Peptides against a protein of PDB entry 7UQJ. Designs and how they scored, part 373

Target 1, 160 residues: chain A of PDB entry 7UQJ
Amino acid sequence: PELYQNFNITPPRGVLFHGPPGTGKTLMARALAASCSSDERKITFFMRKGADILSKWVGEAERQLRLLFEEAKKHQPSIIFFDEIDGLAPVRSSKQEQIHASIVSTLLALMDGMDNRGQVIVIGATNRPDAVDPALRRPGRFDREFYFPLPDVKARFKIL

## One batch from the design tools (peptide; made by RFdiffusion4, then SolubleMPNN)

Design b2_p30_7_s1 (from b2_p30_7, 9 letters changed)
Fold by OpenDDE base, seed 4:
Structure b2_p30_7_s1 (fold): chain B 160 residues (1-160), chain C 160 residues (1-160), chain D 160 residues (1-160), chain A 30 residues (1-30)
Amino acid sequence: as target 1 above (160 residues)
Amino acid sequence: as target 1 above (160 residues)
Amino acid sequence: as target 1 above (160 residues)
Amino acid sequence: APSIFYSDPSLAYPDDGPRIPRERKDFVPP
């Protein structure tokens, strides 16, 4: 948050962290939440795993998403971190469409319903950005994407 | 790696990384793998998620675990990282016992079958160490546990 | 820690984490500290920012470094994390030499004075490894270097 | 206390973890 404020850059509503597994996407989201929290300005960090929001009942998953966004808005400034967001919002053309389509639609609506002036940032982490519904990767949603590369081969050798 | 060597502590076969979700357990396991790899000594890092090994077929999950340990042994020195190990090996008393019990038993047998001289380390990551079968947390298995605390507010301020 | 022991690798006294700003160097250092702490073996994590140790008075900065290393030794096993170590130990040939030279010399002496059997690891983080005095990057000091790459250009551009 | 739920970066597709060659500069995400 502060970086965007310091740079006069409009903070995105959503940021997609993507890269190979265990590149620290989740850890970064927490560090960002931490770095944005001062004594004067406590940021509330909400974390959900995409697959864990997928209850057996589509309607309950949608309810949990709504409650999460309401709670994040109530406790603003806040960060919502979706780990494994590809588990929550897979590509619409995937054969499991019917169960996921409503959840994706709910998440899209919740992100679109965030006031640009709201102090709520959504961070999605995924190992496969191409497995995330492209509708989430549009402007006003996850309109910013950070790639977390694997540690480079040559730099590991300097550590030994 | 270095802390155990400096402390004359016998390296465990298995290390449990536990702490609140996204404290960097997975990233740490990768960084540890990286820090142990030199030009002369390449470590092979195997990563599996506990829930992803749980196929619909219990026998296939057991086969996948066996193959993983065989491959890790073949490519030693190696690290096997189980992310969300509580998803693979929940507490035996959990009502879903029958499907998980065989997988837990297979993992226990695979860990017990590791030669102490083997260059294979198993790292399990979980957000809920109490949700991991206590049999995995015994000596010769995940006999070392690392707590990944949330960056304390005071310690967060020192990072900034 | 364990990988070095399993691999019969002598643990470095110091590890340099380097890479572009915000690549999670500090977060990784904390996760390393946490990943080395068990219930039986609590690691004490000391964190200092390089620039914050640089008081207006060189003699006080040196005293603070000495106290830090004494405290780390007293609370071993311990990790000392220097964030922005380039702020503490700039290249000796840089025009601000006189004030920094004594602090660098003190840090070098403190690192050289660590017993190889001591349970103290020093981690330095920097965005500019070339701005760190090469004397710190020698064997017995920060003799291991981890590069934290930027998220790939294509993914960085999707964040914009 | 703000429940900083850290997400477990765990839904890494089981890519056969690339042989992390020693030289791999481990990217710790920013």
Scores: peptide ipSAE 0.000, ipTM 0.270, DockQ to the pose 0.096; fails the geometry check

Design b2_p30_7_s2 (from b2_p30_7, 9 letters changed)
Fold by OpenDDE base, seed 4:
Structure b2_p30_7_s2 (fold): chain B 160 residues (1-160), chain C 160 residues (1-160), chain D 160 residues (1-160), chain A 30 residues (1-30)
Amino acid sequence: as target 1 above (160 residues)
Amino acid sequence: as target 1 above (160 residues)
Amino acid sequence: as target 1 above (160 residues)
Amino acid sequence: SPSIFYADPSLLYPDDGPRIPLERKDFVPP
C-alpha cells in the first residue's frame, strides 16, 4: 500500500503475470506477497491453481472462488494468487465454453465486487495471456499485466 | 560437482522437485539449467508440462516422450524438465490407470535407457510427490528428491 | 552433479545473484536451497539481509557473521544467502568506508577460510553488483555471477 | 530457526563457466 500511496498510483485490483513457463511468475507473486508484509502489516497470501479449482464440479468451483474472496477480504491486507489462471478462465469462445462460463462469470463478479479501498490484490499467472478470457484483462480486474521474459540469451549467459 | 564429489554421491539421472505450489520449482530448474551452462558448455534445456503431454493421444504422448529424450541426447549436455510430473505419471493405482500406464512405462524405459555417463539430467517438478508413480522415484530414475518448503512465516519474513 | 562432473566444473564457494529489484533473486536462492536437499541430504539454508546485519553495532555484526559461518559449517551441507549484500559489503571506496571495512574484511576472511571441500555455498543477492566490494567478486569468493534480467521494458510495462 | 531445506547441493552451484544462452529450441513436434 505505501508504495502505491507514495507513488500516487491506484493499486491495481488485479495483476496478470504472463510469460514463458518457468520465468518465475509464481515465485514472483510469492516474493511480492512476502515483500509487502512487514511486522506491522501482515499480508495474507492465498494461492490457488486454476485447473485445481476446475477439477471439482462447476458449482463447487464457484463456491470455492466465493469462499476464497471472502477469506481474502476477512484477512485483508491479502493477496490472492491464481496460478495457471488460463486453466480457470479460458477464453469464452473456447469449445469448452459451457463448463467454464459460470466460473469465469463468478470470478468477474468477485473482482468487480472488490471495493477499490479493499486491501486485496489478485495476481493471475499464466504462460498464455491470450488464453485468458479478455474480460478478466479489463480495467478493474487484471488491469495490469507483467511480462516475465525468458532470461534472454545474454542474461541466461550472465546467470551462467 | 564438488558437493557431490565430496559427498561421494552418485549424481542422479533424475531429480524430483516437490513442495507446495509456487515455491519456485520451475524457476529453479531453469536457474539450474542456466547455472550449468558456460560459454564453453551449452546446456540445452527442454521443458514439458506433464498434463500438456497427456492432452494429446496416448500414442502421441509416448512418441513425444521418445522424441524429447532423443533430442535431449542429441543436444547433451541437456536438462529435461517435467513440470507437473504428477500429471504425466500419476500413481499407477489411480482409476485412470489404463491411459497413463503406457506413458508411465515409456518414461520409465526412457529413464532406464539413459547411460549413466549421459549428460542428460531429468528434473520433475510436482506439488504432490505422493501423486507421482513410485516407480519413477526409484534409484536410476528420480532417485533424488528436493523439498521446496513454503518459506514459513518467519522465513517469509526473512525473504521480506 | 553429473552435469558438473561431466563438465569438470569446480563449484563456486560464492555466487552473486544480481539484477534489477523484483527479478526473484531471493526467491531463486531459496528455491536453489530447496532444490539441493533430499531426504538423505539435508541442506541447511541460512538467510540474512545485508542491511539487517549492519543495523547492529559493527562488532556485533562481525560476531554474527562468524557465528553464521560456524553454524553453516556445523550444518553442512549448507547455503548462506545474503540478501542485499551491497548493504553488507559496499564498495570499499564508498564514503561510509570505516564502519563497513571491518565487516567486509570479516566476510572476506570467512569466505577465504572456507575449505574448497566444504559443503557450504554462499549466495549473495544484489540489485547493484557494482555497489558490492570487488574483493568479494574475486575467485574463491563470489566468483560466479548470475544476472536476473528485468522482464524487458514491455514486460515491466505490462506489470504496470 | 534456520529453515532446514532438504536441497541438492548441485543446484546451488551456478556454473561460472562462460555465460551461454539457453537456446530454447522449441521442440516443434515434427
Scores: peptide ipSAE 0.011, ipTM 0.222, DockQ to the pose 0.059; fails the geometry check
Fold by OpenDDE base, seed 3:
Structure b2_p30_7_s2 (fold): chain B 160 residues (1-160), chain C 160 residues (1-160), chain D 160 residues (1-160), chain A 30 residues (1-30)
Amino acid sequence: as target 1 above (160 residues)
Amino acid sequence: as target 1 above (160 residues)
Amino acid sequence: as target 1 above (160 residues)
Amino acid sequence: SPSIFYADPSLLYPDDGPRIPLERKDFVPP
């Protein structure tokens, strides 16, 4: 909230962090959660892995997503970080289509159902933005995308 | 360890991690410290924040820096990590000049006084490399600089 | 490279980054890879996800691991980063034992077979160090462990 | 024994004041 407030930018409900693996998307999401938290206003940070939602919550993924968004709403201001969101919301045309389609549809509905007044921000991190269902990348969902390039490799090696 | 050994490069006494906030500079310094530590040789990691040295050690900052370097030397091999070193070592021309100048001068002297044979590495992290006194960025001090780019700034700007 | 040389520490072939999710293990691994690359010497960074090796390479996981290590050796100096290595190398006592045991055994053999002279570093990242097969955590493998605690949210923001 | 170099949690988390516990409410699924 505060981070977005400081920039006078209406905070997106959803932000897609994309870029090569290990560019710090997860780190950045946590750092953003951290920076948005002040002594006066603690941001609750929820993290899920896309693959964990599929694999650990087999048959309950939709329910777990609903519960996650409910808890995030209950603990506003909050950030929901989906690490590896391409695992949660693969492109609908992928051969394992039906189960993924329901989960994606639930996530879409949850993101759409977030009142613009809610202090819940959803950050999805992916290494493959094109593997994320395009419906998630539409306005009102992950409508802001952040490319995390590989940190310039040159600079770092002189230390190691 | 091997990575450094293989490059036959004389390790810098001082490395400046610079880049926008949240690029993982501190995390990198820790991971470096930890990666340099083995069962056989533990690296002692000392961390200080530039602002803490100024604010908590008012009137003793120079002494505390000396003690820090002495402890680091005593516990070789060691890494001294200054997080937010721009807070410790602002450009000498900044209006709060005198107190900062003494601290910077002490840090310069401590870095210069490190025998190249000492297994003490100083890592300074800053978000503002240009706010770090250029004297610290000279050979034999923070003579290696690592740009931690923001994971593509385009990404950050759309969130912020 | 130089940091390790100064410490006269036999570089670990394998480093386990462990800590709560989103502590920046992947970022750190990339940052390390980046920090090991100079203009003169580019480190080749190989990244695999533990779960991807299991799921995408069904029946070829061992072959893909061998190819990965061969490519890493071919492109020395290199870092192999296994993100979510607990997905690749679960504890052998888990009830899905046999397929995982073969993959773990292959990874063990590949790590053991790395000539100490090889400029290949393996970084495994996990949120659950205890879920990583203890055999991988032995000397000559992931014999160095780095705890990435959940950044104190405040601390990260000053770094960010 | 592998040297577990715990990056001293205090060093990754410089005491930048009160730990705002990100209350990981481990949402224990009911």
Scores: peptide ipSAE 0.005, ipTM 0.198, DockQ to the pose 0.063; fails the geometry check
Fold by OpenDDE base, seed 1:
Structure b2_p30_7_s2 (fold): chain B 160 residues (1-160), chain C 160 residues (1-160), chain D 160 residues (1-160), chain A 30 residues (1-30)
Amino acid sequence: as target 1 above (160 residues)
Amino acid sequence: as target 1 above (160 residues)
Amino acid sequence: as target 1 above (160 residues)
Amino acid sequence: SPSIFYADPSLLYPDDGPRIPLERKDFVPP
């Protein structure tokens, strides 16, 4: 949050971290949170797994998302990190359960409802950016994407 | 990797990476793998999520574990990385489904059956080491544990 | 550590962690250090910033490096972690001050002088591997490199 | 439960802490 304000850059409301498993997307989100915190200005880091919001809060997932965004807004500057966001907002299909469609719609509304004045950044991490609903990848939402390549190890792993 | 060679310590067959989510456990496993590979000597890195073996291979999870260990043995030197190993081998309880008990037993047998001469290292990553079956945490299995502290979150405030 | 022993690979004396800021290079080094310590065998972790050795110890930087390596040798098994090693060992140029050349030469000599029997691992972390003197990246020194992938820095700078 | 972490800049730049003996917790089985 602070960095964007100092750069007079309209902070992206949402950032998508994508790349192979174990590329440090979650670590990066934490490190970014850490880097943006100062002794004077601590960033509150909220973390959720996408699948956990669906599985633990069956029937209340929308409410839990709303509460998360409200709490993030209360604790500004803040980062909301969704790990495995593809689990929360899978690509909309005609076969998608109504619950998934409702959660995606709620997340869209919450991201759209974040006034540009809010020091809340949303970071989504996924191993499958193409499995994230394209509506979330539009301007004003997760409109910035960051590929995390595998560690370039000179020593050729066959990652099988 | 280097430290154990210099230490003349019998390399543990299994290493448990534990710590809060997003502490880079998976990144560490990849970096360790990477560190052990050379241009001359590539390490084969196998990655599985614990929950995926249970969910994708319902009824075949034991076979898939056996195949994974056999394939790792064929492609020595190798690392088997189990991400979220607590999902594969939850603490045995009287309420635990037969499938979980069988998978844990298979994993135990596979780890015990790895001759100390095998260039196969098993790395388990978990956010909940206490949720991993204690039988897996015994000597000759995951007998070394590595805590990944969060990047020093001075203020571990409210885990909501 | 273990992997090198199992693989009969001469453990690199030095490992270079490189990648953009906040990839968890420092976290990784600490976690590796924690990973190599046992209740029976604690690893001593030494941490220094490259720039701090130059700035805080103007005229004594060579002595401080020697003392650091001697102390690491006394407290074997040990890890010396140089954060921002590019600040300590910048690429040699005709414009490089004599002090930088002397420190690089001292670090080279210290790494070369580590008998393969020493349980001292040197980890250098940098955001700019190409800013590290190529002489440090040769076999027997920082001969293993680990890229910590970030989100594409171009995209990160657009976030930042 | 969501983990709220306050990010400390010291994470990117951990202070040159003294020699921290890294404690291996050998899992002593309970």
Scores: peptide ipSAE 0.032, ipTM 0.280, DockQ to the pose 0.057; fails the geometry check

Design b2_p30_7_s2 (from b2_p30_7, 9 letters changed)
Fold by OpenDDE base, seed 2:
Structure b2_p30_7_s2 (fold): chain B 160 residues (1-160), chain C 160 residues (1-160), chain D 160 residues (1-160), chain A 30 residues (1-30)
Amino acid sequence: as target 1 above (160 residues)
Amino acid sequence: as target 1 above (160 residues)
Amino acid sequence: as target 1 above (160 residues)
Amino acid sequence: SPSIFYADPSLLYPDDGPRIPLERKDFVPP
């Protein structure tokens, strides 16, 4: 957060955390949220998993997304973290396609409908950045992508 | 831990995390401890710094190591994380050498005394793997090594 | 970084990361440094451990601090990360007090001598915020403190 | 006052059921 101010970097609305599973994407998002909340300025951190969003009926999933963004706007400054955002846009299988396409379209609309001045940051985390709908990765949405390299898989296996 | 089960990787008894400072070795160890604790299976995470172990009198440092391993065994499944394990084996200065050699010897004995069936994993973190006593890096001890590269400072920052 | 811009939060020059050992303070600092570096704007990340600073002769430690800040200024935008900054200001023991007081005073002067417009952020990490000299925690220095809770190891695991 | 940034854990996990704390037993040996 602070580094962007010091560095005069325009904060993206949407940040895509990508990299292999367990590279710390979600941890980083939380740590960012925690690092941004002061006693004077608590940041509201919202978290959803992509799969949990899809487990709902299409219309309810869309409604829940809208409510999430409304609550995030209401509780500004806010972070919305979508864990496993690739779960929202699984590669197009026909009948699930329509459901996913609708939810993704809703997310796109919600991200596009954020004013640039809004203190709502959206963080998406995925293990498969290429499984994230390219429409989400466009400017004004998840326009910054962050590769969490595998901590050299060597390092990960010893611990896990 | 779960990753080891999922990957059918025999969990090493001893795991050396090495890499530049702040590569997330300690974080990873904690993350792993945490990721491996489920509702059904809480993992007990023990942490010690190498320097803190050495700051004690030799006999007390050894006693504290023994107690640590006993408690870890008692609270299985457990992770013992030695942060800055290179601090236990600083480059040989004569009088400190005997102290360090004794503590390292105690750690070796404790690691060797772990039955393969024990759900105690020992993780050592160091910035200087070559400063870790080669005896600790042998099979049955820290027999796996994990290089935490500097996450290419590029790759990690994209995300924050 | 970005959250502070969005939130109209004045970026502190100094950020204190505090929380229990291995809460990922160092990882976070590196992640923050890496996240703020784009292809267009590489951030130079400098790291020192508090203990390593103290292990040197007072005059050399002070010189090394000065050189560190000069290099950080030269390579702006930059982050200086002090890992275990509580190691620079251990609770007052008499003879070590003078050494520590001198080094802390040098760090204070270096932080105070940073122009507010400088693209140098100083991050201090400690497990014991109360062991950090209160003078370092004043406005214009480490004036923002980030508690890395033990991510309720619950909270951390869900994320990791 | 230093702005202590607490991530309210409740805000961090609205839908995720109670995650079990790893009991970090900072084993202070007796």
Scores: peptide ipSAE 0.005, ipTM 0.212, DockQ to the pose 0.067; fails the geometry check

